# Peptides against a protein of PDB entry 6A30: the designs that were tried, part 14

Target 1, 150 residues: chain A of PDB entry 6A30
Amino acid sequence: AQDADNVLQPIMDLLDSNLTLFAKICEKTVLKRVLKELWKLVMNTMERTIVLPPLTDQTMIGTLLRKHGKGLEKGRVKLPSHSDGTQMIFNAAKELGQLSKLKDHMVREEAKSLTPKQCAVVELALDTIKQYFHAGGVGLKKTFLEKSPD

## One batch from the design tools (peptide; aimed at target 1 L19 T20 Y132 A135)

Design b2_p14_5_s1 (made by RFdiffusion4, then SolubleMPNN; from b2_p14_5, 5 letters changed)
Fold by OpenDDE base, seed 5:
Structure b2_p14_5_s1 (fold): chain B 150 residues (1-150), chain A 14 residues (1-14)
Amino acid sequence: as target 1 above (150 residues)
Amino acid sequence: SRLQERIERIKEAA
C-alpha cells in the first residue's frame, strides 16, 4: 500500500488540479476525450515507473514531477489575448507535456520482469487509478477502464 | 478517505 501510494502520489497530485479545472471548463465530450488521453498517459507512465526503475527511484521521479510542476508556475507567459479558460488549458497542456518528458527519461533502463512485490504494487495502483478515473460515475466507464489495452 | 475526497471534488466540479 505505501509503495503504491509513493508511485501514484506525484501523478495524482498533478491530475487532481487539472481534472478539477477540466471538469469546470470543458464540455462533456471534450472532457471525456481528455480523460481517455490522460488514462493512457498514466498507464504508460505507471508501467515504466514500476517495470523499469527500482521502487527506490520513485522519489527521484516524484521530485522531478514536482519541480516541473513548480517550474510551470514561474513560466506562465500571460498571453494577453487569451481568456482565463484558454490560459488554464494551456498551462494544463504544458504540465502534461512535462509528464510525457518524464516518461521518456524512464525508458533508459532495460525492462525487468516484475517481482511479486512489484506485482502487488501494480494491482493496488491499478485499482486506485481506476476508481479515480471513474470518479463516482462522472468520469470514464468501468468497462473502458477494465478493457483498456494500456 | 483521500481517494474519496478527490472523487467528490471532481463530482462537484462536473
Scores: peptide ipSAE 0.077, ipTM 0.645, DockQ to the pose 0.724
OpenDDE base, seeds 1, 2, 3, 4: peptide ipSAE 0.062, 0.065, 0.070, 0.066; ipTM 0.641, 0.641, 0.647, 0.647

Design b2_p14_5_s2 (made by RFdiffusion4, then SolubleMPNN; from b2_p14_5, 7 letters changed)
Fold by OpenDDE base, seed 5:
Structure b2_p14_5_s2 (fold): chain B 150 residues (1-150), chain A 14 residues (1-14)
Amino acid sequence: as target 1 above (150 residues)
Amino acid sequence: SRLQEIIDRIKEAA
């Protein structure tokens, strides 16, 4: 549990800050698209963090995620103007782009099988993330989450 | 608890 929390916390902080805002400012179809892209990013980041745990890269990812998470107002943000909403989406996209770049710089080690401990952490993390992205039915469909190739 | 809070926020915003 603690290991899963350590992996997920930076990601969850970013998601918590952004998704509530996105739900308010995005049209339904746009929101779903954003959620799908975030899902892919989270899955890929989690895989690399757990399977290929270079300490340096984990620290860098955590730092980047924390930096971006702090920049978002944790409070009930008033509905921003349309221009503000667009800018916020753009900023979020830029942040996600930086995460992607960091991911690409992660050192690829030889393909290793997960230890039983790592498998347990992954399973716990996946259950938590799936529940989060499903969001009681207002987020992504269960079918998508279960059949995702990511 | 945190996860549930996030879910509730998303539901409220939807």
Scores: peptide ipSAE 0.020, ipTM 0.539, DockQ to the pose 0.702
OpenDDE base, seeds 1, 2, 3, 4: peptide ipSAE 0.019, 0.019, 0.018, 0.018; ipTM 0.536, 0.540, 0.540, 0.536; seed 3 fails the geometry check

Design b2_p14_5_s3 (made by RFdiffusion4, then SolubleMPNN; from b2_p14_5, 7 letters changed)
Fold by OpenDDE base, seed 4:
Structure b2_p14_5_s3 (fold): chain B 150 residues (1-150), chain A 14 residues (1-14)
Amino acid sequence: as target 1 above (150 residues)
Amino acid sequence: SRLQEIIERIKKAA
């Protein structure tokens, strides 16, 4: 559980700041699209975070995620005006785009089979992320989350 | 608890 939390916390911090903003400023259809893209990003990032670097090197991932996420002030995002909202979406998208670059900075270790401990962490992490993106029914559909190729 | 809070925030914003 603690290992899963350590892996997820940086991702969740980033998502919390961005999704709260997006939920407020985006129309439902746009929000759904954003959530789908974020889902893909999170799945890819998580897979790499758990599979590629040893779980012990989470400090580097946390630092990298924090370095990219620091642009998103933890602060109570004031509801921007519609014009400000578009710019914030753009900025958030840019920051999320930087997470994709995390791929390039992650030490390519040869894909080793996950240990039972790592598998347990992945399962717990996946469940948590699915719950997050489902958001009690207002987010992504369970069927999408379960059938996603990501 | 934090996850639940986030979920509730999303629900309220939707």
Scores: peptide ipSAE 0.026, ipTM 0.544, DockQ to the pose 0.655
OpenDDE base, seeds 1, 2, 3, 5: peptide ipSAE 0.023, 0.023, 0.018, 0.023; ipTM 0.542, 0.548, 0.518, 0.546; seeds 3, 5 fail the geometry check

Design b2_p14_5_s4 (made by RFdiffusion4, then SolubleMPNN; from b2_p14_5, 5 letters changed)
Fold by OpenDDE base, seed 5:
Structure b2_p14_5_s4 (fold): chain B 150 residues (1-150), chain A 14 residues (1-14)
Amino acid sequence: as target 1 above (150 residues)
Amino acid sequence: SKLQERIEKIKKAA
């Protein structure tokens, strides 16, 4: 449980703020589309993070997310004609873009089979993420989460 | 508990 929490915490912290904002400002269909894309991103990031030693990846993820989070606050290019909501979405999209870049910086180690311990951590992490993305029924459907390639 | 809190925040915002 603790290992799963450590792996997920940096991602979840980013998601919590952005998803709360998106839930408030997005229309339902747009929100669902955003959630689906985020789900794919999280799954891909988690897969790479678990295959690598958790501590190294967590530190890298935390450092990169923190660095880019601060950079987003300072680098606010005001486009003159956009609504506050559009700007917030743009900023959130930029943050998500940085998460994608982080994925590319993760060293792909040779495909090793997961140890039983790693498998248990993955299962716990997946269950937690599924519950989070389902969000008590206001997020993604359970059927989508279950059929998604794990 | 932390997960439930996060879920409730999303539910409230939606």
Scores: peptide ipSAE 0.137, ipTM 0.711, DockQ to the pose 0.815
OpenDDE base, seeds 1, 2, 3, 4: peptide ipSAE 0.124, 0.123, 0.137, 0.134; ipTM 0.693, 0.693, 0.709, 0.706; seeds 1, 4 fail the geometry check

Design b2_p14_6 (made by RFdiffusion4)
Pose (drawn by RFdiffusion4):
Order: C-alpha cells, then structure tokens, then sequence
Structure b2_p14_6 (pose): chain A 105 residues (1-54, 100-150), chain P 14 residues (1-14)
C-alpha cells in the first residue's frame, strides 16, 4: 500500500490543485467532460509507458515474450490502478463508478 | 471544497 502511494504521488501532485480548481468553477457537464477526457489521457499514457508490449525469429518476425512483473510489482500496479479509479470517482463528484468500470480505456 | 475533501478521503483510505 505504501508503494502504491509512492507510485501515484507524482500524478496526484499534478492533478490535485487542478481537479480541485475545476469543479469549483465548472458547470457539472463541463467538469464531467474534462474528467472523462483527463481519465482517457491517464489510462492511455499508462498503457503506453509502464506496460508497452514486448524481432526476427527464425524467419518471420514474432513478438517477444513479455518480462513478467514480480508478485509485489503486480500487486502494487493493481492497487495503484484501483486507487486512481476511486480518485476519479471522487466519492460522487467525479465520474460515476459505472462509467469508469465500463471505460474501454 | 467537497471535491477536495473527497480526494483527501481517497488518499487516507490508501
């Protein structure tokens, strides 16, 4: 849990002062649109940085084997991810839980 | 203010 906090700390320091500034000055729809968009952005960047997918093999170029995360690493990633979701839900001001769960991103 | 409180709750839960 402490490790997951450390992973999320950089992105939370960025969004905190912001998300906070918004909902204060945005109409509900405007806030929801921004959060939905920032949500897609975070999920996409994570997909393309910490988990980029894995070369000519014999003759026909095959994808290499993924280097598995350690058990502790897998757990930290799952928890950190579940935490960002709750962060965007924000206990009922951010995105609805139903939206986040069915988010294709 | 409500959003800030809720974000702090999420951090405490973690």
Amino acid sequence: AQDADNVLQPIMDLLDSNLTLFAKICEKTVLKRVLKELWKLVMNTMERTIVLPPSKLKDHMVREEAKSLTPKQCAVVELALDTIKQYFHAGGVGLKKTFLEKSPD
Amino acid sequence: EELEEKLEEVKEEL

Design b2_p14_6_s1 (made by RFdiffusion4, then SolubleMPNN; from b2_p14_6, 5 letters changed)
Fold by OpenDDE base, seed 4:
Structure b2_p14_6_s1 (fold): chain B 150 residues (1-150), chain A 14 residues (1-14)
Amino acid sequence: as target 1 above (150 residues)
Amino acid sequence: DELAEKLEEVRKKL
């Protein structure tokens, strides 16, 4: 539990700030695309964080997310004026473009065999993240979340 | 708006 929370917290903080903004400014079709790309980013970041560093350092996860999310500026949700809304949409589109490029550069390092402890942390983290991205049925479909390559 | 609300509901349950 605690190890999973330590992995999830930086991810959730990033997601909460950005998805709430995107939910307000994006059309439903665009938002679903954003969610799919964020899902892939989260899965890869989680895998790297659990497999590569033996230390669940929240600082490292935050640094990895910031390094890969260099386009996900922490948009303070100001209710955009119409001008700010356009800029936010542009920023969201730019962020999507960066996430798409990141996907192409995501060399799947061969998944090193996880230790039993790492497996348990991953399983708990995945269930939590799946629930988050499903968002009671208004987010991503369960079938997508279950079939996505973790 | 519905998505933002549901994301917040999920977050509160975690």
Scores: peptide ipSAE 0.066, ipTM 0.650, DockQ to the pose 0.559
OpenDDE base, seeds 1, 2, 3, 5: peptide ipSAE 0.061, 0.061, 0.061, 0.064; ipTM 0.648, 0.647, 0.644, 0.654

Design b2_p14_6_s2 (made by RFdiffusion4, then SolubleMPNN; from b2_p14_6, 8 letters changed)
Fold by OpenDDE base, seed 4:
Structure b2_p14_6_s2 (fold): chain B 150 residues (1-150), chain A 14 residues (1-14)
Amino acid sequence: as target 1 above (150 residues)
Amino acid sequence: DKLAEELQKVREKL
């Protein structure tokens, strides 16, 4: 539990801030695309973090996500004026483009066999993240989350 | 709005 929480917390903090913003500014179709790309990023970041034990520094997950999310300035969500909303959508689209490029550059390092402890942490983390991305049925479909390559 | 509400509910259960 605690090990999973330590892995999840930096991811959840990033997701909370950004998904709440995207939910407000994005059309439903765009939002679903955002969620799908974020799901892939989260899965890969989690895999890398768990496979690399010495990188357990919460700062590293946050830094990895922040390095790849370098377009995601903590814009204090002022309710964007129509101009600010367009810029935020543009920034979100640019970030999605960066996430897509990240996916293409994500050489799947051969998934080193996780230790039983790492597997248990991954399973607990995955269940939590699946619930988060499903968001009571408003987010991603369960069928997508279950069929996505973890 | 519904997504934000459901995300908040998930967070509160963690």
Scores: peptide ipSAE 0.116, ipTM 0.696, DockQ to the pose 0.588
OpenDDE base, seeds 1, 2, 3, 5: peptide ipSAE 0.115, 0.106, 0.112, 0.113; ipTM 0.699, 0.689, 0.695, 0.696

Design b2_p14_6_s3 (made by RFdiffusion4, then SolubleMPNN; from b2_p14_6, 6 letters changed)
Fold by OpenDDE base, seed 1:
Structure b2_p14_6_s3 (fold): chain B 150 residues (1-150), chain A 14 residues (1-14)
Amino acid sequence: as target 1 above (150 residues)
Amino acid sequence: DELAKKLQEVREKL
């Protein structure tokens, strides 16, 4: 449980910040594409987080996400007023570009075998993340989440 | 808004 929570918390913080923004600015089809790319990013991040570092420190996931997420200042995203729709689109495009770059840096398949403990943490984390991405039926379809090759 | 609300509801159940 605690090891899964330590892996999930930084991912959930990233997801909450990005999905809250994208839910407001994206049309349904665009949002679904964003959710699919976020799903892939999360799966790849979990793989790296569980396989590459020993399960030691919340600091490394936070640092990996912070090194790639330096644009997510803790500033309460003052939703620009309706007049600044261009700035919202620009910010969304910037965040999408950051996520794409993160994905490209994540593509190196180090095929490391998970220990039984790591497998149990991954299974628990995957179930939680699948529920999160399904979002009571308004997010991704269960069939997509279950059949994802990631 | 409904997605954001549902995501928050899922997080609160964890």
Scores: peptide ipSAE 0.102, ipTM 0.696, DockQ to the pose 0.578
OpenDDE base, seeds 2, 3, 4, 5: peptide ipSAE 0.083, 0.088, 0.095, 0.100; ipTM 0.681, 0.680, 0.685, 0.694

Design b2_p14_6_s4 (made by RFdiffusion4, then SolubleMPNN; from b2_p14_6, 5 letters changed)
Fold by OpenDDE base, seed 5:
Structure b2_p14_6_s4 (fold): chain B 150 residues (1-150), chain A 14 residues (1-14)
Amino acid sequence: as target 1 above (150 residues)
Amino acid sequence: DELEKKLKEVREKL
């Protein structure tokens, strides 16, 4: 539980901030596409975070995700003028781009087999994230989340 | 609005 929370909390904080923003500024079709890309990114980040040695990479991911999550809160939610929505999308895209760069830095370590503890953390983390992305049926379909090769 | 509401409901259950 605690290990799953330590992995999930930075990701969930980032997702909460970004998805709330995207829900307000994106059309339904665009939002679904963004959610699918975020799902792939989160799944790939989690797979690497859990398979890679826990201490250095979690701190780096947590620091990156936390720096980005706090950057979004300083935007006092004035009803987005057209300029504010574009800048928020640009900032969110920049944050996603930094997550992609983090993915490239994590490529260098050999795929270790998951320990039973790591498997349990993955299962708990996956269930939580699936529930979050499903969002009571408004988000991604359960069939997409379950059949994702990620 | 529906997504924001459901995300809030999910967060409160987690």
Scores: peptide ipSAE 0.107, ipTM 0.692, DockQ to the pose 0.566
OpenDDE base, seeds 1, 2, 3, 4: peptide ipSAE 0.105, 0.101, 0.102, 0.103; ipTM 0.691, 0.684, 0.684, 0.687

Design b2_p14_7 (made by RFdiffusion4)
Pose (drawn by RFdiffusion4):
Structure b2_p14_7 (pose): chain A 105 residues (1-54, 100-150), chain P 14 residues (1-14)
Amino acid sequence: AQDADNVLQPIMDLLDSNLTLFAKICEKTVLKRVLKELWKLVMNTMERTIVLPPSKLKDHMVREEAKSLTPKQCAVVELALDTIKQYFHAGGVGLKKTFLEKSPD
Amino acid sequence: SSLEERIKKIQEAA
């Protein structure tokens, strides 16, 4: 849990002062649109940075084996991910839980 | 927790 906090700390320091500034000055729809968009952005960047997928093999170029995360690493990633979701739900001001769960991103 | 405090700030601002 402490490790997951440390992982999310950088992105939370960035969004905190913001998300906070918004919903204060945005209509509901405007806020929802921004959050939905920032949501897609975070999920996409994570997909393309911490978990980029894994060369000519014999003759025909095959994808390499993925280097598995350690058990502790897997758990930290799962928890941190579940935490960002709750962060964007924001207990009922941010995105609905139903939207986040069915988010294709 | 720090997460609960951040969510609380968002809710108050809303």

Design b2_p14_7_s1 (made by RFdiffusion4, then SolubleMPNN; from b2_p14_7 with S2R K9R Q11K)
Fold by OpenDDE base, seed 2:
Structure b2_p14_7_s1 (fold): chain B 150 residues (1-150), chain A 14 residues (1-14)
Amino acid sequence: as target 1 above (150 residues)
Amino acid sequence: SRLEERIKRIKEAA
């Protein structure tokens, strides 16, 4: 549980910050598209985390997410005037793009087999992430999450 | 599904 939390917390912090913003500024259809792209990104990140040695990647992802997450000023998100919403989406897309670049910089370390403990952590993490993206029924459909190729 | 399949393969190999 604690290991899963250590892996998930940086991702969840990023997701919570961005999804809260997106939920406020995006139309329902746009929000669903953003959620689908975030889902793909998270699944791909987890896939790489499974392939990569768990300890070094958690610190790197955590440090990089912390470095990039600190740039999201805790500023009282004044309901962005129409102009601010587009810029925030652009900034969030840029941050997601930086995460994608981080993905590209994640060295193909040799696929070490996960220990049974690591598999259990990943399964727990997947369930948590699925629940998060489902968001009590207002997010992505369970059928999409289960049938996702990612 | 790809990630689940990878986890499954790892479990089967262990």
Scores: peptide ipSAE 0.027, ipTM 0.570, DockQ to the pose 0.023
OpenDDE base, seeds 1, 3, 4, 5: peptide ipSAE 0.020, 0.019, 0.018, 0.018; ipTM 0.541, 0.552, 0.505, 0.560; seed 4 fails the geometry check

Design b2_p14_7_s2 (made by RFdiffusion4, then SolubleMPNN; from b2_p14_7, 7 letters changed)
Fold by OpenDDE base, seed 3:
Structure b2_p14_7_s2 (fold): chain B 150 residues (1-150), chain A 14 residues (1-14)
Amino acid sequence: as target 1 above (150 residues)
Amino acid sequence: SRLDEIIERIKKAA
């Protein structure tokens, strides 16, 4: 449980900071596409965080988050004026592009087989992540999450 | 609880 929390906490912090913004800015169809890409990224990140030493990935995710998250600390989400909305979409697209690059960096490392302990952590984490991406039925379809090769 | 909060935020935005 604690190991699963340690893996999930950085991912949840990343998702909490970005998905709330994406959900506000994106149309439903665009949001679904974003969620599909984020799902793949989260699965790859989780695999790396569990398989690779935790210190390097937390710093990389944290650094990627901090470099892009510094703009969100000013808590008054002024209702984006039309100009602010376009800039937010551009920033969101840029963040997604960086996440895609992170995915490419993550896929290149040889998938080592998970130990039984790592498998148990992954299984516990997957239920939480699937529930998150399903988002009570407004996110990704449960069938997609279950059949995803990621 | 945190997951539920995130889900609710997504639901409100959707």
Scores: peptide ipSAE 0.018, ipTM 0.493, DockQ to the pose 0.599
OpenDDE base, seeds 1, 2, 4, 5: peptide ipSAE 0.017, 0.016, 0.017, 0.016; ipTM 0.560, 0.547, 0.492, 0.490

Design b2_p14_7_s3 (made by RFdiffusion4, then SolubleMPNN; from b2_p14_7, 6 letters changed)
Fold by OpenDDE base, seed 1:
Structure b2_p14_7_s3 (fold): chain B 150 residues (1-150), chain A 14 residues (1-14)
Amino acid sequence: as target 1 above (150 residues)
Amino acid sequence: SKLQERIERIKKAA
């Protein structure tokens, strides 16, 4: 459980800030599309974080994610005016772009088979992240999350 | 609990 939390926490912190913003500024259809792309990104990042690098590299990922997440000052959840909304979208898009770069950095590691411990962590992490993306029914559909090839 | 809190924040924002 703690290992799963350690893997997910940096991702969840970034997602929490960004998705809260996206939920406010995006139309529902756009939001769903963004969530689907984020789901893919998170799944791929999580897979690489658990499968490819040793657990010691999680701190590096967490640091990278935190450095990129600090650009969203928690305090400026002002309802973006139209002009502010554009800036917020731009900032959010920039952060998502940074996550993509993180994914690319992790591709260089060789795929490894998971140990039983890593498998257990992945299973717990997947359940947690599915719940997060479902967001009590306002996020992605359960069927999508369960059938996703990512 | 932390997950639920995050979920509720997203729900409120949507």
Scores: peptide ipSAE 0.098, ipTM 0.654, DockQ to the pose 0.751
OpenDDE base, seeds 2, 3, 4, 5: peptide ipSAE 0.094, 0.091, 0.091, 0.097; ipTM 0.656, 0.657, 0.660, 0.659

Design b2_p14_7_s4 (made by RFdiffusion4, then SolubleMPNN; from b2_p14_7, 6 letters changed)
Fold by OpenDDE base, seed 4:
Structure b2_p14_7_s4 (fold): chain B 150 residues (1-150), chain A 14 residues (1-14)
Amino acid sequence: as target 1 above (150 residues)
Amino acid sequence: SRLDEIIEKIKKAA
C-alpha cells in the first residue's frame, strides 16, 4: 500500500490539478478525449515508475512537476476566458507531452519481469487509477478502462 | 479519501 501510494501520489497530484481544471473548462466530448490521452500517459508513466528504481523516478517526476507546477502559481486560477481555457489545455498537453518525452530519457532498463511485490503495487495502482478515471461514471467508461491495450 | 474528493469535484464540474 505504501509503495503504491509513493508511485501514485505524484501522478495524482498532477491529475488533480489538471483534471479539475479540464472538467470545468472542457466540453464533455473534449474532456473525454483528454481523459483518454491522460489514461494512456498515466499507464505508460506508471509502468515505468514501478519498473524503474524508485529514487530516480520520484526525483524526475518531482522535478518535472516542480518545474512545470511552479508555473501554476497557487494563485486563484481565474477561470480563464474561453480563449485562456484553450491555452491552458494546450499548455497541459504540452506538459503531458514532455512527460511522454521523459519516457525517452528514462534509462531503458532491459524489460525485466516485475517482481511479485511490483506486481502487487501495479495491481493496486491500476485499481485506483481506474476508479479515478471512471470518476463514478462521469469520466471514462469501465469498458474502455478494462479493455484498453495501454 | 483524496481520490473520493477528486471524483466528487469532477462530478460537480461535469
Scores: peptide ipSAE 0.023, ipTM 0.513, DockQ to the pose 0.682
OpenDDE base, seeds 1, 2, 3, 5: peptide ipSAE 0.021, 0.021, 0.021, 0.022; ipTM 0.505, 0.510, 0.518, 0.515; seeds 2, 3 fail the geometry check

Design b2_p14_8 (made by RFdiffusion4)
Pose (drawn by RFdiffusion4):
Structure b2_p14_8 (pose): chain A 105 residues (1-54, 100-150), chain P 14 residues (1-14)
Amino acid sequence: AQDADNVLQPIMDLLDSNLTLFAKICEKTVLKRVLKELWKLVMNTMERTIVLPPSKLKDHMVREEAKSLTPKQCAVVELALDTIKQYFHAGGVGLKKTFLEKSPD
Amino acid sequence: SELEEALEKVREEL
């Protein structure tokens, strides 16, 4: 849990002062649109940075084997990810839980 | 704000 906090700390320091500034000055729809968009952005960047997928093999170029995360690493990633979701839900001001769960991103 | 309080709760729960 402490490790997951440390992972999310950088992105939370960035969004905190912001998400906070918004909902204060945005109509509900405007806030929801921004959060839905920032949500897609975070999920996409994570997909393309900490988990980028894995070369000519014999003759026909095959994808390499993925280097598995350690058990502790897997757990930290799952928890951190589940935490960002709750962060965007924001207990009922951010995105609805139903939307986040069915988010294709 | 409500959003600020909710974000602090999420941090406390973690």

Design b2_p14_8_s1 (made by RFdiffusion4, then SolubleMPNN; from b2_p14_8, 6 letters changed)
Fold by OpenDDE base, seed 5:
Structure b2_p14_8_s1 (fold): chain B 150 residues (1-150), chain A 14 residues (1-14)
Amino acid sequence: as target 1 above (150 residues)
Amino acid sequence: SELEKKLQQVRDKL
């Protein structure tokens, strides 16, 4: 439980802030597409974080996610002609791009077989994230989350 | 868990 919470917390903090924004500004089809891309990113990040030695990478991921999240506030080029919604979408797209870069910086060690402890952490983390992305039925479909190749 | 509480807060905002 605690190990799963430590792995997920930096990702969840980023997702909470961004999904609240996206739910307000995005049309439903756009929101569903964003959720699918975030799901893939989270699954890939979890796979790498759990397969890699947990302690050093969690701190680095948390620091990178925080640095990228804070970096967006200072980089407000006020383009004077963009509606508040367009600027918010641009900021959101920039945050997604930063998450993709974080994925590339996660060194994939050779896929070692997961220990029983790592398997239990993965299972708990997956159940929690599936519930999150399902969002009481307004998010992604359970069938999509269960059949995802990620 | 604290994580489950945060997840519920996100659900309530969506």
Scores: peptide ipSAE 0.037, ipTM 0.637, DockQ to the pose 0.173
OpenDDE base, seeds 1, 2, 3, 4: peptide ipSAE 0.031, 0.034, 0.032, 0.033; ipTM 0.633, 0.631, 0.631, 0.631

Design b2_p14_8_s2 (made by RFdiffusion4, then SolubleMPNN; from b2_p14_8, 5 letters changed)
Fold by OpenDDE base, seed 5:
Structure b2_p14_8_s2 (fold): chain B 150 residues (1-150), chain A 14 residues (1-14)
Amino acid sequence: as target 1 above (150 residues)
Amino acid sequence: SELEKNLEEVRKKL
C-alpha cells in the first residue's frame, strides 16, 4: 500500500490538475483523446517506475511530477481567455514532454522479473488508476482499460 | 463538472 501510494500520488496529483483543466476547456472528443494518451503515458511510466528503477529514481520522478503539479495550482482559474487556454495547453504539453524524457532516462536498465511485493504494488496501482481513468463512467470505458496493451 | 466530482470521489478512496 505505502509503496503504491508513494508511486501513484505524484502521478495522481498531476493527473487531477490536468484533467480538471482539460474537462473545462476541451470538447468531449478532444478530452477522450487526451485521456487515452495520458493513460498510455501513465501505464508506461508505472511499468518502468515499478519494474526498473531503484528507490532513488522514484524519488526523482515524484519530485519532478510534484513540481509540475504544483505549478498548475497557482494559475488562478479565471475564465480562460483564449490566450490563457492556449498557455495552459502548452504548459500541459510541456509537462507531458518532461514525463516522456523521464521515460527515456529509465529505459537503460534491463527489465527484471517482478518480486511478489512489486506484483502486489502493480495490482493495487492498476486498480486505482483504472478507477481514476474511468471517472465514474465519464472517463475511459472499462473495456478499454482492461484490454489496453499498455 | 461530473468528471471533477468523480475524480474527487476516487481521490477520497485513496
Scores: peptide ipSAE 0.023, ipTM 0.571, DockQ to the pose 0.617
OpenDDE base, seeds 1, 2, 3, 4: peptide ipSAE 0.021, 0.021, 0.020, 0.022; ipTM 0.559, 0.552, 0.548, 0.567

Design b2_p14_8_s3 (made by RFdiffusion4, then SolubleMPNN; from b2_p14_8, 4 letters changed)
Fold by OpenDDE base, seed 4:
Structure b2_p14_8_s3 (fold): chain B 150 residues (1-150), chain A 14 residues (1-14)
Amino acid sequence: as target 1 above (150 residues)
Amino acid sequence: SKLEEELQKVREKL
């Protein structure tokens, strides 16, 4: 549990900061695209973090997410006043563009064999992340989450 | 939104 929480917390902080905003401002089709790109980013980041030696896991995840998510503004984006709506849409579009570029730069490192402990952490983390991305049926489809390569 | 609700549920489980 604790090892999974250590992996999840930096990821969830990033997701919480951005997805709540995107859910409010994006159309359903745009939101779905954002969620798909974030899912890929999360899976890749989690895989790298668990396979890499347990150095400062949180800092490393945060650094990886920051390096890859340089366009995801770290911050509780205040719900813009109506005047800031255009800027938020622009920021969301910019972030989407950066996520799409990130996909192309995600070098799939060869999946190193995970130890049994690492597998258990991954499984627990994946269940939590899948639940999050499914969002009671308003997010990504279960079939996509189950078939998506980690 | 349902997304915000699920986010909250995940936060409560961590």
Scores: peptide ipSAE 0.019, ipTM 0.538, DockQ to the pose 0.532
OpenDDE base, seeds 1, 2, 3, 5: peptide ipSAE 0.018, 0.019, 0.017, 0.018; ipTM 0.527, 0.498, 0.521, 0.556

